# Designs tried in a protein design run: peptides against a protein of PDB entry 3T7K. Part 49

Target 1, 248 residues: chain A of PDB entry 3T7K
Amino acid sequence: KAEKILARFNELPNYDLKAVCTGCFHDGFNEVDIEILNQLGIKIFDNIKETDKLNCIFAPKILRTEKFLKSLSFEPLKFALKPEFIIDLLKQIHSKKDKLSQININLFDYEINGINESIISKTKLPTKVFERANIRCINLVNDIPGGVDTIGSVLKAHGIEKINVLRSKKCTFEDIIPNDVSKQENGGIFKYVLIVTKASQVKKFTKLINDRDKNETILIVEWNWCVESIFHLNVDFTSKKNVLYQKK

## One batch from the design tools (peptide; made by RFdiffusion4, then SolubleMPNN)

Design b2_p13_1_s1 (from b2_p13_1, 5 letters changed)
Fold by OpenDDE base, seed 5:
Structure b2_p13_1_s1 (fold): chain B 248 residues (1-248), chain A 13 residues (1-13)
Amino acid sequence: as target 1 above (248 residues)
Amino acid sequence: MEPLDKEEDVYYL
């Protein structure tokens, strides 16, 4: 029982972590270790749910997993930690050799490389990254790698409200939804935002839109544009990286 | 276009 193992410590830290794991701990934890972690204020969840108020991600590095991308939408993400935090913590707790009166593990020693305070600070903002970019409604091609559900779920976590799935071979202009945002005086609003996988789709959608709705603003991007925007928690409209077509 | 990393494919421990 975890209580007997922890009884040797004079004081137990409360880490106040509500976490998911990605790229680590696929086999989970044994019952004793999960109980130990729970007593230390570390709760590990299998899946991301908004109701759980998750504040932590465990990962060996920056990853392009659904969980990692969604963790950057936590409110806030307090910690992005290497799995070695849990490993060293449990190792210290199970160690019978060291007369440790206290648990000596600092969260800050286990930060994921590349998740800095600048990124963490942006997760404290009241808005999501695509919300700040005035991207509310997007068009997503149905042949996107990773699937429309997973990609759509990540995009929604980051403030996209409506995802319209386009059947790339059969879609018409009428199938393309506008990005319905109120004109703010100071923001480049694109009327049509599309995520595509192929140059042929760019040609198709640009033709459909320009033939039917002349002079409208269009943004056509790759998924990597979204990923880079998420990793930076900022949309850079000055960058042409991963932008396939732009009409201002 | 790089796909999403699958959870099962990114084990680094």
Scores: peptide ipSAE 0.356, ipTM 0.888, DockQ to the pose 0.822
Fold by OpenDDE base, seed 1:
Structure b2_p13_1_s1 (fold): chain B 248 residues (1-248), chain A 13 residues (1-13)
Amino acid sequence: as target 1 above (248 residues)
Amino acid sequence: MEPLDKEEDVYYL
């Protein structure tokens, strides 16, 4: 029983982690280790649910998994940790050799490379990354790799309210939705935001929009533009990286 | 290039 294993410690830390794992621990944990982790205030969930108030992710590095991308939308993401945290913790706890009176594992020693305090601090903001960027409604091509549901779910987690799926071969101008945001006088708001996969789609959508709604603002990006924005928790409108077409 | 990593394909432990 986990209680007997932990009874050798005079004081147990409470890590207060509600976590998901990505790129690690696919086989989960045995019952004893789950109970140990629970007694240390570490609860691991199989899936992301808003009701669970997740605050942590375990991953070996920055990944482009659905879980990793969504973890950056946690409110807040308190910790992004390497799986070695759990491995070393359990190893120390199961070690019979040392009369360790205390568990001496510091969470900060296990931070995922590239997820620094500057990124973590942005998860404490009252708004999501695309919300801050005034991107509320987007158009997404139906032939996007990974599927519109998965991509759409990630985008919604990051503050996109409406995702319009475009049938790239058959769509008309009337199928394209505007990014309906309140006209802020001082903000570079794009009326049309589109995520596309092919140069032919750029040509098609730019023509459709420019022919019917001349002089409107257009942003056409690759999925990588969204990913970079998520990883930085900031939209850089000065960058041309992963921007396929922009009309201000 | 896949826009998302598949969870099953990114196991590093």
Scores: peptide ipSAE 0.347, ipTM 0.881, DockQ to the pose 0.741
Fold by OpenDDE base, seed 2:
Structure b2_p13_1_s1 (fold): chain B 248 residues (1-248), chain A 13 residues (1-13)
Amino acid sequence: as target 1 above (248 residues)
Amino acid sequence: MEPLDKEEDVYYL
């Protein structure tokens, strides 16, 4: 069916998109539209897998979904597009009134607001955002909203190698892992990095660390610190936003 | 603290 619909065009674009959707197209696409999109070099996947070499995200805006956050770890993320790209594309293709011999839709006109070329360019870097920040091993409290598996998966996608889950009520100093990174000459390295949900955890972990490993560097942050770092593809250690405790 | 957006709760179309 798709071939008959597309036969009216003398030339078809190849968009070369391997995409996931978030916050849009929950009902999916019909078989004909999927076939049309595939012929235009647009392949939509249900889930993120590294093997699929995803390069695109469809979303109406910047979202805090697992898919959106992970899309910023694509290598590279070529395009972050509004769903209107697909809508307008399919509308043009299905339009019987369009005497257009060519599909005239520029994907650059459908960029997600706030995902600019500066962000896209950083996805071409050989390192991930937390890797560049010398954050390799983190401690994550078990009561984090969204769950440790989802949060941990996002963090790993962005270069954190080891996620240590802390049982906040029962954990001891021995349960806290150090951020084992090679000393780079110019980088502020925190020996202990923790993501927590409440002030009582800050008090607990700072006490445990300071009592047993004096004078070590500590970074305790909220999840929003990670999110902001991901959205900017940069860790700003000068910002106090979402930092609950810092000892340099 | 803003949680993760759930995929099922995010619909803007």
Scores: peptide ipSAE 0.344, ipTM 0.883, DockQ to the pose 0.766
Fold by OpenDDE base, seed 3:
Structure b2_p13_1_s1 (fold): chain B 248 residues (1-248), chain A 13 residues (1-13)
Amino acid sequence: as target 1 above (248 residues)
Amino acid sequence: MEPLDKEEDVYYL
């Protein structure tokens, strides 16, 4: 059925998209449309797997979903597109109007607002955003909204190697892990990096660390600090935004 | 139904 529909075109583009969707296409696609998309080099996956070599995300806007945040870790992310690309493409293909020689849809017209070429270019870097920031081992409070597994999975996709989950009510200094990174000269290396949800946790962890390891560097941030770092594919250590405590 | 109106219960993290 798809072949008969596509036979109206003299030439078919190959978009070479391996995509996931977030905030769109919950009901999926019918079998004919999936086959049409496949013949155009568009393959849509239900979930992110490293083996699939995903290079595209469909979303209506910048979202804070696991899929969206992880898409910025693709190697590379080639395209971040609005769902209207697929909608308009399928509309054009299903149109009974005359012999269209070519499909006239440009991917660049469907870019997600705020995901520019500067962000896309950073996904081609050999390192992940937190790796570049010399953050490999973090402490994460167990009461974080979204859950430690989901947040941990996003952070790992962006170069965090080890996530230590802190039971905020019961944890001691001995439960806090150091960020084991060799001192590189040019990066503010923090010995202790913590993601927390409450001001009471800041007070607790600051006290625990300063009482036992008074001269060490500490970074305590909100989850939003991580999200902003991911959205920009850069950690700005000069910004105080979403930083709850910093000791250099 | 336009797929855009179904706000996925987008768990905003």
Scores: peptide ipSAE 0.094, ipTM 0.770, DockQ to the pose 0.076; fails the geometry check

Design b2_p13_1_s2 (from b2_p13_1, 5 letters changed)
Fold by OpenDDE base, seed 2:
Structure b2_p13_1_s2 (fold): chain B 248 residues (1-248), chain A 13 residues (1-13)
Amino acid sequence: as target 1 above (248 residues)
Amino acid sequence: MEDLDKEEDVYYF
């Protein structure tokens, strides 16, 4: 069926998109539309797997979903597109009245607001955002909204190698892992990096660390610090936003 | 501000 529909076009674009959707297309696509999209080089996946070499995300706007956050770790993210791209594409293809001999839809016209070329270009870097920031091992409190598995998965996608989950009520100093990174001469390395949810946790962890390892560097942040870092694909250590405690 | 958006909670169409 799709071939017959597409036969009216002399030339078909190959968009070369391997995409996931978030915040749109909850009901998926019908078989014909999936086939049409496939013929145009658009493959939509249900979930993110590294093996699929995803390069695109469809979303109406910047979202804090797992899929959206992970899409910024694609290698590279070629396109972050509004769902209207698919809608307009399918509309044009299904249109019997359209005298167009070719599909005239430009991907660049459907860019998600706030995901610009500067962000896209950073996804071409050989390193991940937290890797560039010398953050490889972090401590994560077990009561984090969204759950440690989801949050941890996002962080790992962005270059965190090890996530240590802290049981906030029972943890001791021995439960806190250091951020084991080789000392680079040019860059603030924090020995202890923690993501927490409450001021009481800040007090607890700062005390535990300072009592046992007094001279070490500490970074305690909220989840929003990570999100902002991901959205910008850059860690700004000069910003105090979402930083709860910092000892250099 | 929601810390993590659930996919099911985000509806556009």
Scores: peptide ipSAE 0.068, ipTM 0.748, DockQ to the pose 0.669
Fold by OpenDDE base, seed 1:
Structure b2_p13_1_s2 (fold): chain B 248 residues (1-248), chain A 13 residues (1-13)
Amino acid sequence: as target 1 above (248 residues)
Amino acid sequence: MEDLDKEEDVYYF
């Protein structure tokens, strides 16, 4: 069926997209449309797997979904596109207007607002955003909204190697792990990095650390600090936004 | 503000 539909075109584009969708296409695609997309070099996956070498995300806008956040860790993310790309493409293909010798849909017309070339270019870097920031081991409170598994998975995709889950009510100093990055003599490396949800946790953890490991560097942030860092593919240590406690 | 958006938030065409 798909071949017959596409036979009216003299030349077919190869878009070379390996994509996931977020916030769109929840009902998926019919078999004919999937085959059409496949013949155009567009493959849509249900889930993110590193082995699939995904290079594209479809979303209506910037979202804080697991898929969207992880898409910024693709190597590289080539395209972040609005779902209208697929809609318009399929509409053009299914159109009975005999005069279309070629598919005329440009990927660049469908870019997600706020995902610019500067962001895309950073996904070509050999390192992940938190790796570049010298953050490899973090402490995460167990009562974080969204759950430690989902948040942990996003953070790992972006270069966090070890996530230590803290039982916020019962934890002691010994439960807190250091960010074991080889001390570069001149690098602003935080020994303790924590993601927390409440001001009471800030007070608790700062006390625990300062009482037992005096004069060490501490960074305590909220989840939004991580999200902003991911969206920019850069950690801005000059910003106090979403930073709850910092000791240099 | 939800810390993570749910995948179930449908974009209506």
Scores: peptide ipSAE 0.068, ipTM 0.745, DockQ to the pose 0.649
Fold by OpenDDE base, seed 4:
Structure b2_p13_1_s2 (fold): chain B 248 residues (1-248), chain A 13 residues (1-13)
Amino acid sequence: as target 1 above (248 residues)
Amino acid sequence: MEDLDKEEDVYYF
């Protein structure tokens, strides 16, 4: 069926997209449309797997979903596109107007607002955002909204190797892991990196660390610090935004 | 602001 529909076009583009969708197309696509998209080099996956070598995200805007955040870790993310790309593409293909010899849909017309070339270019870097920031091991409180598994998965996608989950009410100093990263020249490395949800946790962890490991560097942030770092594919250590405690 | 948007809560299409 798809072949018959596409036969009216003299040349078919190959978009070479391996994509996931977030905030759109929750009902999926029918078999014909999937086949059409496949013939155009567009493959849509339900979930993110590293083996699939995903290079595209469809979303109506910048979102804080797991899929969207992880898409910025693709190697590279080639395109972040609005769902209207697929909608307009399929609409054009299903159009009975015989006058269309070619598919006239340009990917660049459908870019998600706020995901610019600067962001896309950073996904081509050989390192992940937190790797570049010398953050390898973090401590994450167990009461984080979204859950430690989802948050942890996003952080791992962006180069954090080890996530230590802290039971906020019961943890001791011995439960806190150091960020074991070799000092790079000119880079501030924080020995302890923590993502927390409450001011009480800041007080607790700063006390625990300062009492037992004096003069060590500490970075305590909220989840929004990670999100902003992901959205910019850069960690700005000069910003105090979303930083709850910092000791250099 | 929700710390993480759930897919189920973020459908625009």
Scores: peptide ipSAE 0.068, ipTM 0.749, DockQ to the pose 0.698
Fold by OpenDDE base, seed 3:
Structure b2_p13_1_s2 (fold): chain B 248 residues (1-248), chain A 13 residues (1-13)
Amino acid sequence: as target 1 above (248 residues)
Amino acid sequence: MEDLDKEEDVYYF
């Protein structure tokens, strides 16, 4: 069926997209449209798997979803596109009125606002954002909204190797792991990095660390600090935004 | 074609 629909076009574009969707297309696509998209070099996946070598995200805007955040870790992310790309493309293809010999849809017209070429270019870097920031091992409180598994998965996608989950109520100093970056030459390394949810946790962990390891560097942040870092594909250590405690 | 999600500011966590 798709072949017959596409036969009216003299030349078909190859968009070369391996994509996931977030905040759109919850019900997926019908079989014919999937086949059409496939013939145009557009393959949509339900979930993110490293083996699929995904290069595209469809979303209406910048979203705070697992898929969106992980898409910024693609190697590279080639395109972040609005769902209107697919909608307009399929509309044009299914249109019987347009004696169009060619499909005239430019994917560059459908870029998600706020995901510019500067962001896209950073996804081509050989390192991940937290790797560049010398954050390899973090402590994460167990009561974090979204759950430690989802958040942990996002953080790992962005270069954090080890996530230590802290039971905030029962945690002792011995439960806190250091950010072991001894092999990294870059300055500004924090020995202890923690993601917390409450001011009481800041007080607790700062006390625990300072009482036992008085002269060490500490970074305590909110989840929003991680999100902002991901959205910019850069950690700004000069910013105090979403930083709850910092000791250099 | 599926309609675009109309929810303002989709944040899950």
Scores: peptide ipSAE 0.043, ipTM 0.645, DockQ to the pose 0.084

Design b2_p13_1_s3 (from b2_p13_1, 6 letters changed)
Fold by OpenDDE base, seed 4:
Structure b2_p13_1_s3 (fold): chain B 248 residues (1-248), chain A 13 residues (1-13)
Amino acid sequence: as target 1 above (248 residues)
Amino acid sequence: MLPLDKEEDVYYY
């Protein structure tokens, strides 16, 4: 069926997209449209798997969904596109106007606002954002909204190797793991990195660490610090935004 | 601010 629909075009583009959708196309696509997209080199996946070598995200705008945040970890993310790309593409293909010899849809016309070439270029780097920031091991409070599994999965996608979940009410100093990274000459490595939700946790963890390990470096941040770092694919250690406590 | 948008709560119209 798709072949018959596409037969009217002299040449078909190959977009070479392996994509997930977020904030759009919740109902998926019908079998014909899936096949049409496949013939155009567009494959839509339901979930993110590393084995699929995903290179594209469809979303109406920058979102804080798991899929959107993880898409910025693709190697590389080639395109972040508005759903209108698919809508206009399928509309053009299903158009009965015999006069279309070619598909005239340019990917670059459908870029998500705020995902610029500077961001896309950083996804080509050999390292992940938190890896570049010398953040390998983090402590995450168990009461984080969104859940430790989802948050942890996003953080791992961006180069955090070990996530230690802290039971905020019961944890002791011994439960806090160090960020075990080799000292690079030019970067302030934080020995303890914590993501917390409450000011009371800041007070607790700073006390626990400072009482037992007085001279160590500490970074305590909100989840928004991680999100901003992901959205920029850069950790700005000069910014105090979303930093709750810092000891260098 | 919610830490994550749920997929089920985000719609494009």
Scores: peptide ipSAE 0.412, ipTM 0.905, DockQ to the pose 0.696; fails the geometry check
Fold by OpenDDE base, seed 5:
Structure b2_p13_1_s3 (fold): chain B 248 residues (1-248), chain A 13 residues (1-13)
Amino acid sequence: as target 1 above (248 residues)
Amino acid sequence: MLPLDKEEDVYYY
């Protein structure tokens, strides 16, 4: 069916999109539309897998979904597009009225607001955002909303190698892992990095660390610190926003 | 504030 629909066009664009959707197209696409999109070089995936070499995200706006946050780790993210791209494309293709010899839909007209060239350019860097920030190993409290698996998966996509889950009520100093990064000369390396949810956890972990390792560097942040770092593809260590405790 | 948006909760289209 798709071939017959597309046969009216002299030339078909190849958009070369390997995409996931978030905040749109929850019910997916019908078989004909999937076939049409595939013939135009648009492949939609249900889930993010590194092997698929995804380069595109469809979303109505910037979202804090797992998919959106992970899309900023694509290598590179080529396009972040509004769902209207697909909608308008399919409308044009299914339209019987216009003797359109060509599909006239430009990807650049459908960019998600706030995902600018500066963000896209950073996805072309050889390193991930937390790698650049010298954050390799983090401690994550087990009571984090969204769950440790989802949060941990996002953090790993952005260059954190090891996620240590802390049982906030039962943990001791020995349960806290150091951020084992080689001392590079020019970067503030925090020996202990923790993501917490409550002020009581800050008090607990600062006490545990300071009682056993008094002179070590500590960074305790909220999840929003990670989110802001991901959205900017940069860690700003000068900002106190979402930082609960810092010892340099 | 939820740490993550759930996919179902942010559906617009």
Scores: peptide ipSAE 0.411, ipTM 0.908, DockQ to the pose 0.769
Fold by OpenDDE base, seed 1:
Structure b2_p13_1_s3 (fold): chain B 248 residues (1-248), chain A 13 residues (1-13)
Amino acid sequence: as target 1 above (248 residues)
Amino acid sequence: MLPLDKEEDVYYY
């Protein structure tokens, strides 16, 4: 069926998209439309797998979904597109107007607001955002909303190698892992990095660390600090936004 | 503020 529909066009574009969707197309596509999209070089996947070499995200806007956050870790993310791209494309293809010799839809007309070329260009870097920031090992409180597995998966996609889950009520100093990054002489490495949800946790962890490992560098942040870092594909250590405690 | 948007709670339509 798809071949017969597409036979009306003299030339077919190859968009070369390997995509996931978030905040759109929950019901998926019918078999004919999937075949059409495949012939146009558009393959949509249900889940993110590294082996699929995903390069595109479809979303109505910037979202804080697991899929959207992970899409910024693609190597590279080539396109972040509004779902209207697919809608308009399929609408044009299914149109019975006799005179359409070519599909005339430009990907650049459907860019997600706020995902600009500067963000896209950073996904071509050989390192991940937290890797560039010298954050390899973090401590995460076990009572974090969204769950440690989901949040941990997002953080790992962005270059965090080890996530230590802290039992916030029962943890001791020995349960806190250091950020084991070779001390480059340039004073930008935090020995202890923690993601917390409550002010009481800040008080607890600062006390535990300062009592046992005096004069070490500590960074305690909210999850929003990680999200902002991901959205910008840059860690701004000059910003105090979403930083709960910092000791340099 | 929810730390993550749930996929089920976000819809374009």
Scores: peptide ipSAE 0.410, ipTM 0.905, DockQ to the pose 0.695; fails the geometry check
Fold by OpenDDE base, seed 3:
Structure b2_p13_1_s3 (fold): chain B 248 residues (1-248), chain A 13 residues (1-13)
Amino acid sequence: as target 1 above (248 residues)
Amino acid sequence: MLPLDKEEDVYYY
């Protein structure tokens, strides 16, 4: 059925998109439209798997969904597109106007606001954002909204190797893991990195660490620090935004 | 601000 619909076009574009959707197309596509998209080199996946070599995200805007945050870890992310790309494409294809010899839809007209070429270019780097920031091992409080599994999955996608979950009420100093980056030559290494949710946790962990390891470097941040770092694909250690405690 | 947007809460299309 798709072949008959597409037969009216002399040439078909190959968009070469392997995409996931977030904040759009929850009901998916009908079989004919999936086949049409496939013929145009557009494959949409339900979930992110590394094996699928995803290179595209469809979203109406920048979102804080798991899918959107993980899409910025694609290698590379080629396109971040508004769902209108698919909508307009399918509308053009299903149009009965006989005179369309070509599909005239440009991907660049559908870029998500705020995901520019500078961001896209950073996804081509051989390292992940937290890897570049010398953050490999973090401590995460167990009461984080969104859950440790989802948050942890996003952080791992962006180069965190080890996530230690802290039971905030019961944890001791011995439960806190160091950020083992001893082999990295670049300055700005924090021995202890923690993501917390409350000021009381900042006070607790700061005390625990300073009482037992007084001279060590500490970075305590909120989740928004991670999100901002992901959205920029850069960690700005000069910014105090979303930093709850820092000791250099 | 919610730490994560739920997929169900961000449907625009």
Scores: peptide ipSAE 0.410, ipTM 0.907, DockQ to the pose 0.755

